Peptides against a protein of PDB entry 4M9S. Designs and how they scored, part 3

Target 1, 135 residues: chain A of PDB entry 4M9S
Amino acid sequence: SRGLVGVECITPYSYKSLAMALQRCVEVLSDEDRSALAFAVVMPPGVDIPVKLWSCVIPVDICSNEEEQLDDEVADRLKRLSKRGALLSGKRMPVLTFKIDHIIHMFLKHVVDAQTIANGISILEQRLLEIGNNN

## One batch from the design tools (peptide; made by RFdiffusion4, then SolubleMPNN)

Design b1_p22_3_s4
Fold by OpenDDE base, seed 3:
Structure b1_p22_3_s4 (fold): chain B 135 residues (1-135), chain A 22 residues (1-22)
Amino acid sequence: as target 1 above (135 residues)
Amino acid sequence: FKFTTLTKEQEERLEELEKKLR
């Protein structure tokens, strides 16, 4: 587990300080990476999620319509986010997965716009049904 | 600093997604 998973702060001052620190981390991201981070709000915190499922909700503008290229671009964005300290954690084995921590997820629930959250939920629900029907 | 709160429906939908993805 990452160091932040075991840290719970219930003081108002700690919450404000954490929010300010996270906001600064978000501000230095590219527009594409910040968008990818926003959609992490629809993923369950503390769960290792395969790149295939991340690719269901993370928007990609430049890559081809091929699924493999989509997954590669999504993986690159998630890797960059994982290099920004506590934003995401990645694992390569047994399969490539990424995980959002509870604290970061809670932050996103309060700062991501309502329409983005609603869209992300709907898209993920639909894509999960499609994947389930095709397998 | 923005502060938003999810609707009850959104929270329920996220909970169902969590059950499917765990």
Scores: peptide ipSAE 0.484, ipTM 0.883, DockQ to the pose 0.510
Fold by OpenDDE base, seed 4:
Structure b1_p22_3_s4 (fold): chain B 135 residues (1-135), chain A 22 residues (1-22)
Amino acid sequence: as target 1 above (135 residues)
Amino acid sequence: FKFTTLTKEQEERLEELEKKLR
């Protein structure tokens, strides 16, 4: 089960740059999608990550505690993000996965709230241990 | 980028996660 996680994404960039362009892309996202994107910072860039692992860190506000429903909600958010240019890349075959590119990942490392990053790392570490022990 | 929010510890932890997930 997952609860509400507060996410803040702050950037001081105001100049015409890649960072500025990305900032604007992020600003037009819904709060839920922006939160999902923020937690992508803990994922390895350039790696196709299955939805199950994304679901370990992405907060879900309005959803059943059932794992399958959580994964579906996460998948929907990631799908929306994948339609926003370079933010994420989705792949349906052979398995539904999503990937964050290096440039976006670098951006997130600098703009995602420090506490969010710390929380995301800790959550993912713990969830991976749990998954590993339960398999 | 000019600014960073990551500590060295966080960077190391991310690297370890990357090794696990890659």
Scores: peptide ipSAE 0.484, ipTM 0.884, DockQ to the pose 0.373; fails the geometry check
Fold by OpenDDE base, seed 2:
Structure b1_p22_3_s4 (fold): chain B 135 residues (1-135), chain A 22 residues (1-22)
Amino acid sequence: as target 1 above (135 residues)
Amino acid sequence: FKFTTLTKEQEERLEELEKKLR
């Protein structure tokens, strides 16, 4: 899969074309994968984020009582997104992590609805506090 | 193509999250 080379949007036209291409990529996703991608907007771009932290914000409706299954389901979604090249990049070692690129993140900031962004931020903030207090 | 703009507050909150997650 040719990683979408971080084409510096040198021109508004290149940005528009990139945005259109990304929009098409998003449109062909399943509802679940598209939802997962939407919440990726709250993650810092260019940072390898462990699956456990992704699981804090990615909604999973059918979660068995086991936390491990939640992480596995989230990981599967993120893996599917990573197979679409520029959307996410996965790293297996030393810990399974996923990273959102700056360009994709910027795109999401402009296309994800404000309420989803706000909710995602709040959820992540809360979960981080909970994790921090339990450590 | 409809672009949404984050509020200043949202940007600040994202920046703080970035600091915590790095």
Scores: peptide ipSAE 0.489, ipTM 0.883, DockQ to the pose 0.523
Fold by OpenDDE base, seed 5:
Structure b1_p22_3_s4 (fold): chain B 135 residues (1-135), chain A 22 residues (1-22)
Amino acid sequence: as target 1 above (135 residues)
Amino acid sequence: FKFTTLTKEQEERLEELEKKLR
């Protein structure tokens, strides 16, 4: 089996304006999609990131070690997030990528649990190191 | 519930990741 343990973000209920609107968007997400959104905080804002790199940090529970299945599941989650306002922006051409907006990233930095952020950073650092050593 | 405050170390680590991924 391959995958990461999912962790959910924590959002304030009594915030004004944009934060309140984003809170509502987060509340209607599935647990899986909300967890994926939480880990999006470790990605650089405004950068088109390939699905392969997203798959390094998005928590997915799959029984197979096939990378194709992992990438497909991650892509599906990211696609769902991209259909909900400005949470993510997907680009299919020339390569399938997803980008987190600066405003959403700023929101996540302040509402995602501190331990989740720390874990996400560590996971991504480790995965990038492993990828780099294998090239 | 309060907004999360990142440590200086966490901010630096995020910045380094940004450099690697940009």
Scores: peptide ipSAE 0.483, ipTM 0.884, DockQ to the pose 0.409

Design b1_p22_6_s2
Fold by OpenDDE base, seed 5:
Structure b1_p22_6_s2 (fold): chain B 135 residues (1-135), chain A 22 residues (1-22)
Amino acid sequence: as target 1 above (135 residues)
Amino acid sequence: SRAEIEAALAALRARLAAAVAA
């Protein structure tokens, strides 16, 4: 961990510096992982979210078409993001969950395209309705 | 675990609804 959270927003200037550090972290991500991170913006910050719910919005390659495979691939991506220090935090027990920090969420709200955010929310809401009706 | 997923789903749905309404 780079310990980016430890230097989090004390002043607006600190925030700017942190944003720069986060941007550097984002720049070294693969396209896949960067995309996953972008869609993390639709999740409520500070909440441990099960992988099943993450899989509702995280895009996955066509090589996976089974629900379990999709969840596994999403989990792998989120795990990689969690290795980038402050980007995500994961828990394996009792259920595999990932959480986006408030400051990271705030960062994403500013750097992710507004239309992407809107689309992600729409997709998530649709998937939630489907899950609620079918499961 | 299914119960935990359902609880998380309900919480997320509520939060999203609140965010959209705000």
Scores: peptide ipSAE 0.170, ipTM 0.762, DockQ to the pose 0.024
Fold by OpenDDE base, seed 4:
Structure b1_p22_6_s2 (fold): chain B 135 residues (1-135), chain A 22 residues (1-22)
Amino acid sequence: as target 1 above (135 residues)
Amino acid sequence: SRAEIEAALAALRARLAAAVAA
């Protein structure tokens, strides 16, 4: 159980308290995992997104350019994030997917810098176009 | 499955397009 699933922020106080708790979770992440979490803001909240699509936005610094290895590395990062409470929710069957909840997404929208968000959207859009054109 | 990925991709593109248009 992630506890925060289905939670709605109804007061500024609730949001502030939740944000503080989430910030503590973010602070203990590695730089790479924190970066991955930041770019999760680009994904639509509440949607089970396949790892392949996550790989379009999650930055990978030191890995092979092979798609399989890329997906594995991204999956590992997302798995680690999913172990940090309600940051992400993973679903292994039928396809490995990860979902960002609305509350977490809303938190990220406030703490991730605008330039990072803009860049992430641009990158995702370009990658999606590439995937679409190659099919 | 490939079909599931394509469906997710289509949905994501639609949402991105809507976000840009808004």
Scores: peptide ipSAE 0.168, ipTM 0.759, DockQ to the pose 0.024
Fold by OpenDDE base, seed 3:
Structure b1_p22_6_s2 (fold): chain B 135 residues (1-135), chain A 22 residues (1-22)
Amino acid sequence: as target 1 above (135 residues)
Amino acid sequence: SRAEIEAALAALRARLAAAVAA
């Protein structure tokens, strides 16, 4: 058997087989973690993204307005996803970041609901404008 | 750091703009 990391689609059958394997991995996730993974589709693949930016699109139900609590909850979800192999890759230093690989992104682009993708992009664009104006 | 976040934001905006234009 071969791992999912580094797998390339060279035949239609290879792509279908990879999609089925990824679907099985997604099925065992909690609803919250699966939702977080869905919104990962709005991030550019192959880029190390700080947790602060992930928190702009990952839905979290927290009563407190403390940014630290929000980032910690988002980080915990992303950490769990990173432990599921090829779903995400995390780096702890110098700043905690997470990256989605191109192959996973391509999978999500076709299985995540189109309205969810559109909403995620709109939310991210709005938050980026707000952050840019405040910094 | 703040500088790293700002750099990531700039890169992300560029990619989003390119994706919309494509």
Scores: peptide ipSAE 0.167, ipTM 0.757, DockQ to the pose 0.024
Fold by OpenDDE base, seed 2:
Formats: sequence, structure tokens, C-alpha cells
Structure b1_p22_6_s2 (fold): chain B 135 residues (1-135), chain A 22 residues (1-22)
Amino acid sequence: as target 1 above (135 residues)
Amino acid sequence: SRAEIEAALAALRARLAAAVAA
């Protein structure tokens, strides 16, 4: 699956083949990881996004209100997604970030439920406003 | 760092705003 990271969509055939491979990866994910991947569609592709911002949209069922615990759980999910090859790319330095590639993002735009996308955008906007107002 | 996160947040908001407007 890691081999897909360097694959570029050059032809419709390559895209279809890539889509099939990605679909297989999606199907074997846990429900939690699949949900995280779905909400990744709201992130701008090709941008290293800090885990703090990912935590704004990744749904996590945590009893604690501690932000650190939330970030850790989100980071674990994103890390698992990154291990599935082309789904996400992670960087540790200088800040723990994850990035969705344009090809993966384009795939998600077509396969993720429209309502999920809309909800994710709404949630992200709301959380961004809250973060902005609290800082 | 905090500054890096804030910068990323600002950039993200700008990009999202543009995407919503499109």
C-alpha cells in the first residue's frame, strides 16, 4: 500500500486502478479509522495539517475533556491511516502533522457521502471560530 | 510551536473560505 504514495494519476485507467486499490484499503479499516478518513476530505490537500486542527473534525469518543488526550487519540488514528500507504502522510518535526494528497482527496470527494462532507465543513468552521475566539 | 499552529489555522480558514465561496 505504501507504494501508492508515489503513484500519480496520469490516465483514467491509472485512476480507476488506484481507486480500486484505495477501496480495498478503506474496506479493511476499522469503523473509527474509516470515519477519520472520511472527514479528511474537508482538509485542503497537499497541506501539512497539525494534529490540533485534525482534532477539530475527527470524531473521537473520549470521556475526558482533556485536549491532550483528544490529540493523542486523533494522532493514533491518523498514524494508522498513514500506515495504510497513500491515505495520509505524517511528519513528526517540527510539529506532528498529517497531509492528504491531492489524489486521495479527489478520491474521497467522490466516495464520501455528501452529507458527511457538509457536516465536516460545518464542524470545522465552528471549531475554528471557537479556537480563534479563545486565543 | 503555538505560532506555527496559529499560522496553519489562519491558512486553513482562508482556504476553507475560498472553497466555500467557489
Scores: peptide ipSAE 0.170, ipTM 0.760, DockQ to the pose 0.024

Design b1_p22_6_s3
Fold by OpenDDE base, seed 4:
Structure b1_p22_6_s3 (fold): chain B 135 residues (1-135), chain A 22 residues (1-22)
Amino acid sequence: as target 1 above (135 residues)
Amino acid sequence: SRAEIEAALAALRKLLAEAVEK
């Protein structure tokens, strides 16, 4: 079993096949994990992003208001996504980070609706401002 | 908008850089 990292879409057929495989992976996700994956489109691909920054865009409805618990819940979701066909890649050291691959990101750009993307950008901008003001 | 995406990405990169330094 090989991960999706480094996958190249050299033909339209390869892209179609990959898209079909990814769609199957998405369909078996829970609603909350699928939502988390959708908002991953807001992140720059190929970048190891700390969980703290992921928490800016990943919606969490059922968790404590404590930042530590929020990050833990987000991390759990991202970990699940990482285990589902390598939708994300996680690193534990030096800090816990997750990365979305370029190919997965490209897929999401085509399947996530424009309104969701716009909402994600708005949420990210707002949260980044809040973090900036608290620093 | 594209401008908003670019602004958000710039801010994210800044935060990422700061996080790596800590």
Scores: peptide ipSAE 0.049, ipTM 0.613, DockQ to the pose 0.028
Fold by OpenDDE base, seed 1:
Structure b1_p22_6_s3 (fold): chain B 135 residues (1-135), chain A 22 residues (1-22)
Amino acid sequence: as target 1 above (135 residues)
Amino acid sequence: SRAEIEAALAALRKLLAEAVEK
């Protein structure tokens, strides 16, 4: 079965309404923010993920290679996603983190293309190994 | 394939659990 079908909804009508609402939220995003949202699919849902880990997979090709600037740009994109239909949830204390909900994650697994998911997973695994070796 | 993606996600959950605690 497809991922979105596995989401427990109150009624089948609620399922369709939720899918339509999420699709509308995604369609009004900028290309950059929509791309960031797509790569959120590689993160485990329901976990408060530090911005540093998000920056491993969120594509940012405009800012400098400075780590602080990269994290700030990624954080700004994730903040916009958090404010637009609550696609993500942010926490500021003690460390800035963002979380993707299970329902949103299941939706993304359904709509994000397989190649994007595969690339994101590969990139994240590589970056995690690098972090493990350097920290 | 979807099965491969799900397996990869399971592995990532383990890796992230370890990385988040650092």
Scores: peptide ipSAE 0.030, ipTM 0.607, DockQ to the pose 0.037; fails the geometry check
Fold by OpenDDE base, seed 3:
Structure b1_p22_6_s3 (fold): chain B 135 residues (1-135), chain A 22 residues (1-22)
Amino acid sequence: as target 1 above (135 residues)
Amino acid sequence: SRAEIEAALAALRKLLAEAVEK
């Protein structure tokens, strides 16, 4: 699927109008999905990111301590976001990844709470170090 | 801070780049 950036290059819509539309899309999300979307701001835009890395920052409560179940739950949330106004773009092959568009990312940088961003960064940095040390 | 955000994003990009090269 073509990202929102490509469509906006052809349309005369202003950034403000797009932001309003995105805000409406966010408002209809569940609390869990909205939280997941908020933490997507920590990711670099335009990059296909594996679910494993998303799971480092997306808060999820799972019934077991199995890492595979964590990834599955995160993937389900990201899939739902992908189906709602193209907030994310999913790719299954060769590896399941999700990507946030530059436009969506720019929107999130303006609307997501600063403390949420700071927490997400700290968690991501910690998890990345752990992954690096365990490999 | 903005600097911390940029540093974290840079670190993530490096990790992803290394993963793609392998």
Scores: peptide ipSAE 0.036, ipTM 0.603, DockQ to the pose 0.030
Fold by OpenDDE base, seed 2:
Structure b1_p22_6_s3 (fold): chain B 135 residues (1-135), chain A 22 residues (1-22)
Amino acid sequence: as target 1 above (135 residues)
Amino acid sequence: SRAEIEAALAALRKLLAEAVEK
């Protein structure tokens, strides 16, 4: 699964022109970046989220289990999403964070594959528990 | 599910709050 509804989708999103623009942005993403975008739906909108927390849900298959390397890869994906249609907004100071705005989040709620959402929730819950137990 | 999403978001927000306090 690509995590998002395919090339052409009809969304109930009220802002049709924006939805179409967003859909075009999604279509040109790599599979990995599109997957990252899909999992962004599990994040609270309007909140600057540190990369470490993004790494809880963004799938990274290529990198080793080294946390620093994983965070760097996640950050790179999020940076690309930030550059493509402002799907995310990044902040470098004081800590590297990324934020999904309410509009994008609303869009994703309607276009992200249900199984992707379920998986993201499961993964997030598990890893948050692990972080909570270890820190 | 909606309930699971809400629970996960709540947990994440809690984690963020704790991080800010440190």
Scores: peptide ipSAE 0.048, ipTM 0.606, DockQ to the pose 0.028

## One batch from the design tools (peptide; made by RFdiffusion4, then SolubleMPNN; from b1_p23_8, 8 letters changed)

Design b1_p23_8_s1
Fold by OpenDDE base, seed 5:
Structure b1_p23_8_s1 (fold): chain B 135 residues (1-135), chain A 23 residues (1-23)
Amino acid sequence: as target 1 above (135 residues)
Amino acid sequence: SEEEKKLLEILREHLEELKKELE
């Protein structure tokens, strides 16, 4: 196993139509996809992020720690999320990337547990340091 | 690469902003 433990998203805006619609989309996700979506909050909105970086924070259970397998699994999850309306947007060229928009990001900031966000930040910071030092 | 370096900087800045919002 790799990554963070998944967290359920609960919206405090039950009377807002947009929040309700997003909540419905979240509810029909699998546990693993919902967890992946939760940790998307640590990514900057409106930025195309390569799968390699997504793999730093998306929790995944895989049989091997090989990067190729990890990236493929993460990519599959993100692809599923991108097929759920406005949750994510994917680009295949020039490099496979995924982007969270501002509206979804704002939603996640309010529905994802603060400790989960903090943990995600910490993990991503650590990985970014490692990547920066090795390049 | 320069593009990668720029992206990493964007990420770092975003994380700092999130931290401030949590405090």
Scores: peptide ipSAE 0.636, ipTM 0.931, DockQ to the pose 0.547
Fold by OpenDDE base, seed 3:
Order: structure tokens, then sequence, then C-alpha cells
Structure b1_p23_8_s1 (fold): chain B 135 residues (1-135), chain A 23 residues (1-23)
């Protein structure tokens, strides 16, 4: 099933240090990629997360209802983010995973609205229960 | 797998921490 509806986030950071650099990176992203980045806040920093789990919270409206297509679209977005300045770190083997850095995660906590975070938490919690029940 | 179970536990713990911060 599809996850949370994406919400655009606004940052209060101006042209300053690391926060400034990150703000610039966010501003040049597409709406879709920016939304994906926002929901990365619900993932634990420093942990390699499989694409399957990312797909639980990353909004996808373009692809069909096929799970494989969903994962591919999510992976593409995350790959684009990983090519930006350390927004994400991708790992292809043994399984395709993406990781958010602690610094980036702290940044997102400041710029992503509370409602988006709350919704993301709720969606991910539900999906984790489903995964646990199938094991 | 055990590795997957550990990952799920890490996720659950993180979500609990985030919820507390939202309070």
Amino acid sequence: as target 1 above (135 residues)
Amino acid sequence: SEEEKKLLEILREHLEELKKELE
C-alpha cells in the first residue's frame, strides 16, 4: 500500500554554515525528491535501511500498484538524493540500502513540520506490525 | 532472519524517541 502524502517543508535557515549549504541542496530538488527527503526523518540515522522499508513512507503517485514498480520509483528518488551533497548514502550490495547521516537527520528535525513527522511515524509503525505478523 | 529482527527493533526504538520529542 502507498504511504504518507508528501508535504513540502520550509526551512528558517539563511545563508550560513552547514545549515545554509543543506538549505541550498533542498531548494534545488524537485518536489518529489524534496518530499522523499522530508520523510527520511522517520528513519534512524546511521542505519542502512532496505528500499522496501523506505517505500513504506515515501509517497509515490506515478507508478502503478505493482510493488516492484513502487520500489523502483522509491529507489530512483533515493539514488538522486544520494548524489546530492551527502543527503543520503547508498549501498548496493548485498542488498540495496540507503542511510541518512546524523547531521542531515538533525537538520530535518528542524525543518520538517510536526504533522508530517507524526504521520510518517504512524504509517511506519503500522507497516512494521504487518511485517512482524508475517514472520 | 535475526538480522532483520534487529533492524526492526532499531526502527521501533527510533520511532518511540521521535514521538517523545513531538510531545
Scores: peptide ipSAE 0.637, ipTM 0.931, DockQ to the pose 0.550
Fold by OpenDDE base, seed 4:
Structure b1_p23_8_s1 (fold): chain B 135 residues (1-135), chain A 23 residues (1-23)
Amino acid sequence: as target 1 above (135 residues)
Amino acid sequence: SEEEKKLLEILREHLEELKKELE
């Protein structure tokens, strides 16, 4: 499976120690949560993103095709990631959203497989077209 | 909603930036 790779984040800033800490956090995640984190790279940093949009790119294996169940499963994964501190920030009001930090996003750009990023972009682009045309 | 439209625009712009970085 493609996703996060064991590549150290390279930055001109003093983020090496932070990158190492983040790498340790990633290593202890479940496969499902790690996959969700990888696809978070396609989201703009510093923006509160509704679960609905996260569900467009986070891969979920569910028995039902119901959108509500999909959103719930995605929300659970994102909640777990948010409990890991710096990985994601959750906000319940007024709408349940999750946000990726700029530093985390930069980290992901270096450690997530390029093909995974490309796939995530393609998937999200298609889903955004559908949403835009229906609203 | 207008807020949703704005958010979608932000997402589209971000994706274009990411694509350029990958190329």
Scores: peptide ipSAE 0.634, ipTM 0.931, DockQ to the pose 0.589
Fold by OpenDDE base, seed 2:
Structure b1_p23_8_s1 (fold): chain B 135 residues (1-135), chain A 23 residues (1-23)
Amino acid sequence: as target 1 above (135 residues)
Amino acid sequence: SEEEKKLLEILREHLEELKKELE
């Protein structure tokens, strides 16, 4: 599953044009980028999140033995998303971070299937526990 | 760092909120 509904979705937006525009933006994404966007729903809106934390939840099919390569691949996906209709906002300094805004986040909550959201939550919770134990 | 701790707290709170919304 791509995690996103493929047909027109019911959104809380008053303006159908905005919802439709966002849907069109999602539809033109690659499968990998669309999956990354779907899991972005588990991130808090309006918060600059380091790539390392994004890598905890964004699925990667081909993993290298190097953590740096994993982060780089995730960063590349997020960078592509940031170039598409303000889906994400990137900040390079002092640390590379990405942020999802409230409007996009609200959209995702309604178009991403519940199972994908639940899975993302579970995955991130697990990783946060591991990070916490290592601190 | 303090900033990291704050960020982790924000994440945890958000996840709890999302879980409630899914119920």
Scores: peptide ipSAE 0.635, ipTM 0.931, DockQ to the pose 0.598

## One batch from the design tools (peptide; made by RFdiffusion4, then SolubleMPNN)

Design b1_p24_1_s3
Fold by OpenDDE base, seed 4:
Structure b1_p24_1_s3 (fold): chain B 135 residues (1-135), chain A 24 residues (1-24)
Amino acid sequence: as target 1 above (135 residues)
Amino acid sequence: EEERERLERESRELRERMRRLLRV
């Protein structure tokens, strides 16, 4: 299927088609990948975000206490999302990063629960402060 | 105009489905 990143929503029909395409993508995701997608709205759109920062907001249910394994699991989820209608785009060099497109981000802002967004931002801010204080 | 209103309504309904799907 063609990626969603290049979709222009200039008509009501375009909005419907975009929503349908996104729904089809989201319906086939696992619960963990849907959660990852939901929390992706916390990130600024159009910015290449390192996996380490994604790991601050992407929930991981069962993982060893090894931080390296956390980043790997998060990276795998984001890779799967990047393959599903290009919900995200990844770059490997110089550091593994993922970016959410403006259109996808805008859509997520309309469909993800406002309290979830607020909580995600709060969690990100707290964890960023912790990382910053440890460096 | 009637077609536009219909399409906008259907789009809203689809967004409501997405809200349910992305509820964490």
Scores: peptide ipSAE 0.492, ipTM 0.856, DockQ to the pose 0.448
Fold by OpenDDE base, seed 2:
Structure b1_p24_1_s3 (fold): chain B 135 residues (1-135), chain A 24 residues (1-24)
Amino acid sequence: as target 1 above (135 residues)
Amino acid sequence: EEERERLERESRELRERMRRLLRV
């Protein structure tokens, strides 16, 4: 798959090109990875977000009751997304983080439904409170 | 202008397809 690095939406043609590239990328994703990408819109763009916070919003089918394994599964999904064009960028040190680019995020805001975004934000806020209370 | 309008329409159609693909 061709990378989306350097794509700028300054003309209608550029925007169409970005949309086409994203569509091609999304069409080959698994349902799980597409869901992860959809919920990536909940995160602030341009910020290195720890996997632990991603796990608060990325839906994971029950594969384990162990929180660590859930985080690993989320990380794997995010890694796959990072390999598909420039959907995400990952950083391993000092903590494993992923970042969504502003352009990708802006596009997602136009295609992910408002209710999903609102629900995702609410879930993130609730789970952050839970994490904060447990620490 | 006509070319711009064409590209805008095509872009809207692409976005609508993406909305369907990313519906959770």
Scores: peptide ipSAE 0.493, ipTM 0.856, DockQ to the pose 0.428
Fold by OpenDDE base, seed 3:
Structure b1_p24_1_s3 (fold): chain B 135 residues (1-135), chain A 24 residues (1-24)
Amino acid sequence: as target 1 above (135 residues)
Amino acid sequence: EEERERLERESRELRERMRRLLRV
């Protein structure tokens, strides 16, 4: 799948067409997958991020607090996002990772609420500290 | 100039729709 990585929006029309395509992709997502996409803005673009780090920011309503189940559910959401409109790029080897494209990330920065972004960053920082202290 | 203003308006409207869709 040709990621949106190579599309330079040279004209306002190209920008509009890309925005419309993204809107169509977002409209068909479930509420859970839309939430996952919104919080993807917290991650740096163009970097292969392990699922474990994604699970620090992606909200999941799970009945069990098992970390393994959390990672699996997050991975499933990210896989769906990667299949729909190439919103993310997934790699399985050597570790399951997902990457957000720069163009997608730029759009998210303009449309996701600033407080949501700030909260997501704070949550990520807190959970990273917890992981670091437990090691 | 009018075409540019139209495209800018349409772009703003699209962004506002996406903001509503991605509200968590």
Scores: peptide ipSAE 0.488, ipTM 0.854, DockQ to the pose 0.463
Fold by OpenDDE base, seed 5:
Structure b1_p24_1_s3 (fold): chain B 135 residues (1-135), chain A 24 residues (1-24)
Amino acid sequence: as target 1 above (135 residues)
Amino acid sequence: EEERERLERESRELRERMRRLLRV
């Protein structure tokens, strides 16, 4: 159990102002994008995470069985989240990655259901093991 | 103290709204 060292996040915004801004951003998201944002809390903050790993936890209702389409759909959701108030930060080179900021992550920890977080972590761990065994 | 309690209440209300919005 690695204790999450509480990173003192200095924000120039008051907590109230930031919370209101986040609420406005979340209210205009689609249900799918809101779900993606909720599951983003499962990822470690401040780390550039490849889209393939994001796809392990973000639920996608794709009618297609093509794995390549799954990653593309996840990437599109993450891109939208990145554009709508810097909820995420994306990098295209050398590999397409997204990271969640510490402040956003801390906020999500307080508002996302604890069982959802626990389930998301379990799913991620299981899928990582499967990927590791197939390599 | 009253202002602090007010701010805490408003913060709680905001969190509750966000919890409902982010329910999966």
Scores: peptide ipSAE 0.490, ipTM 0.854, DockQ to the pose 0.373

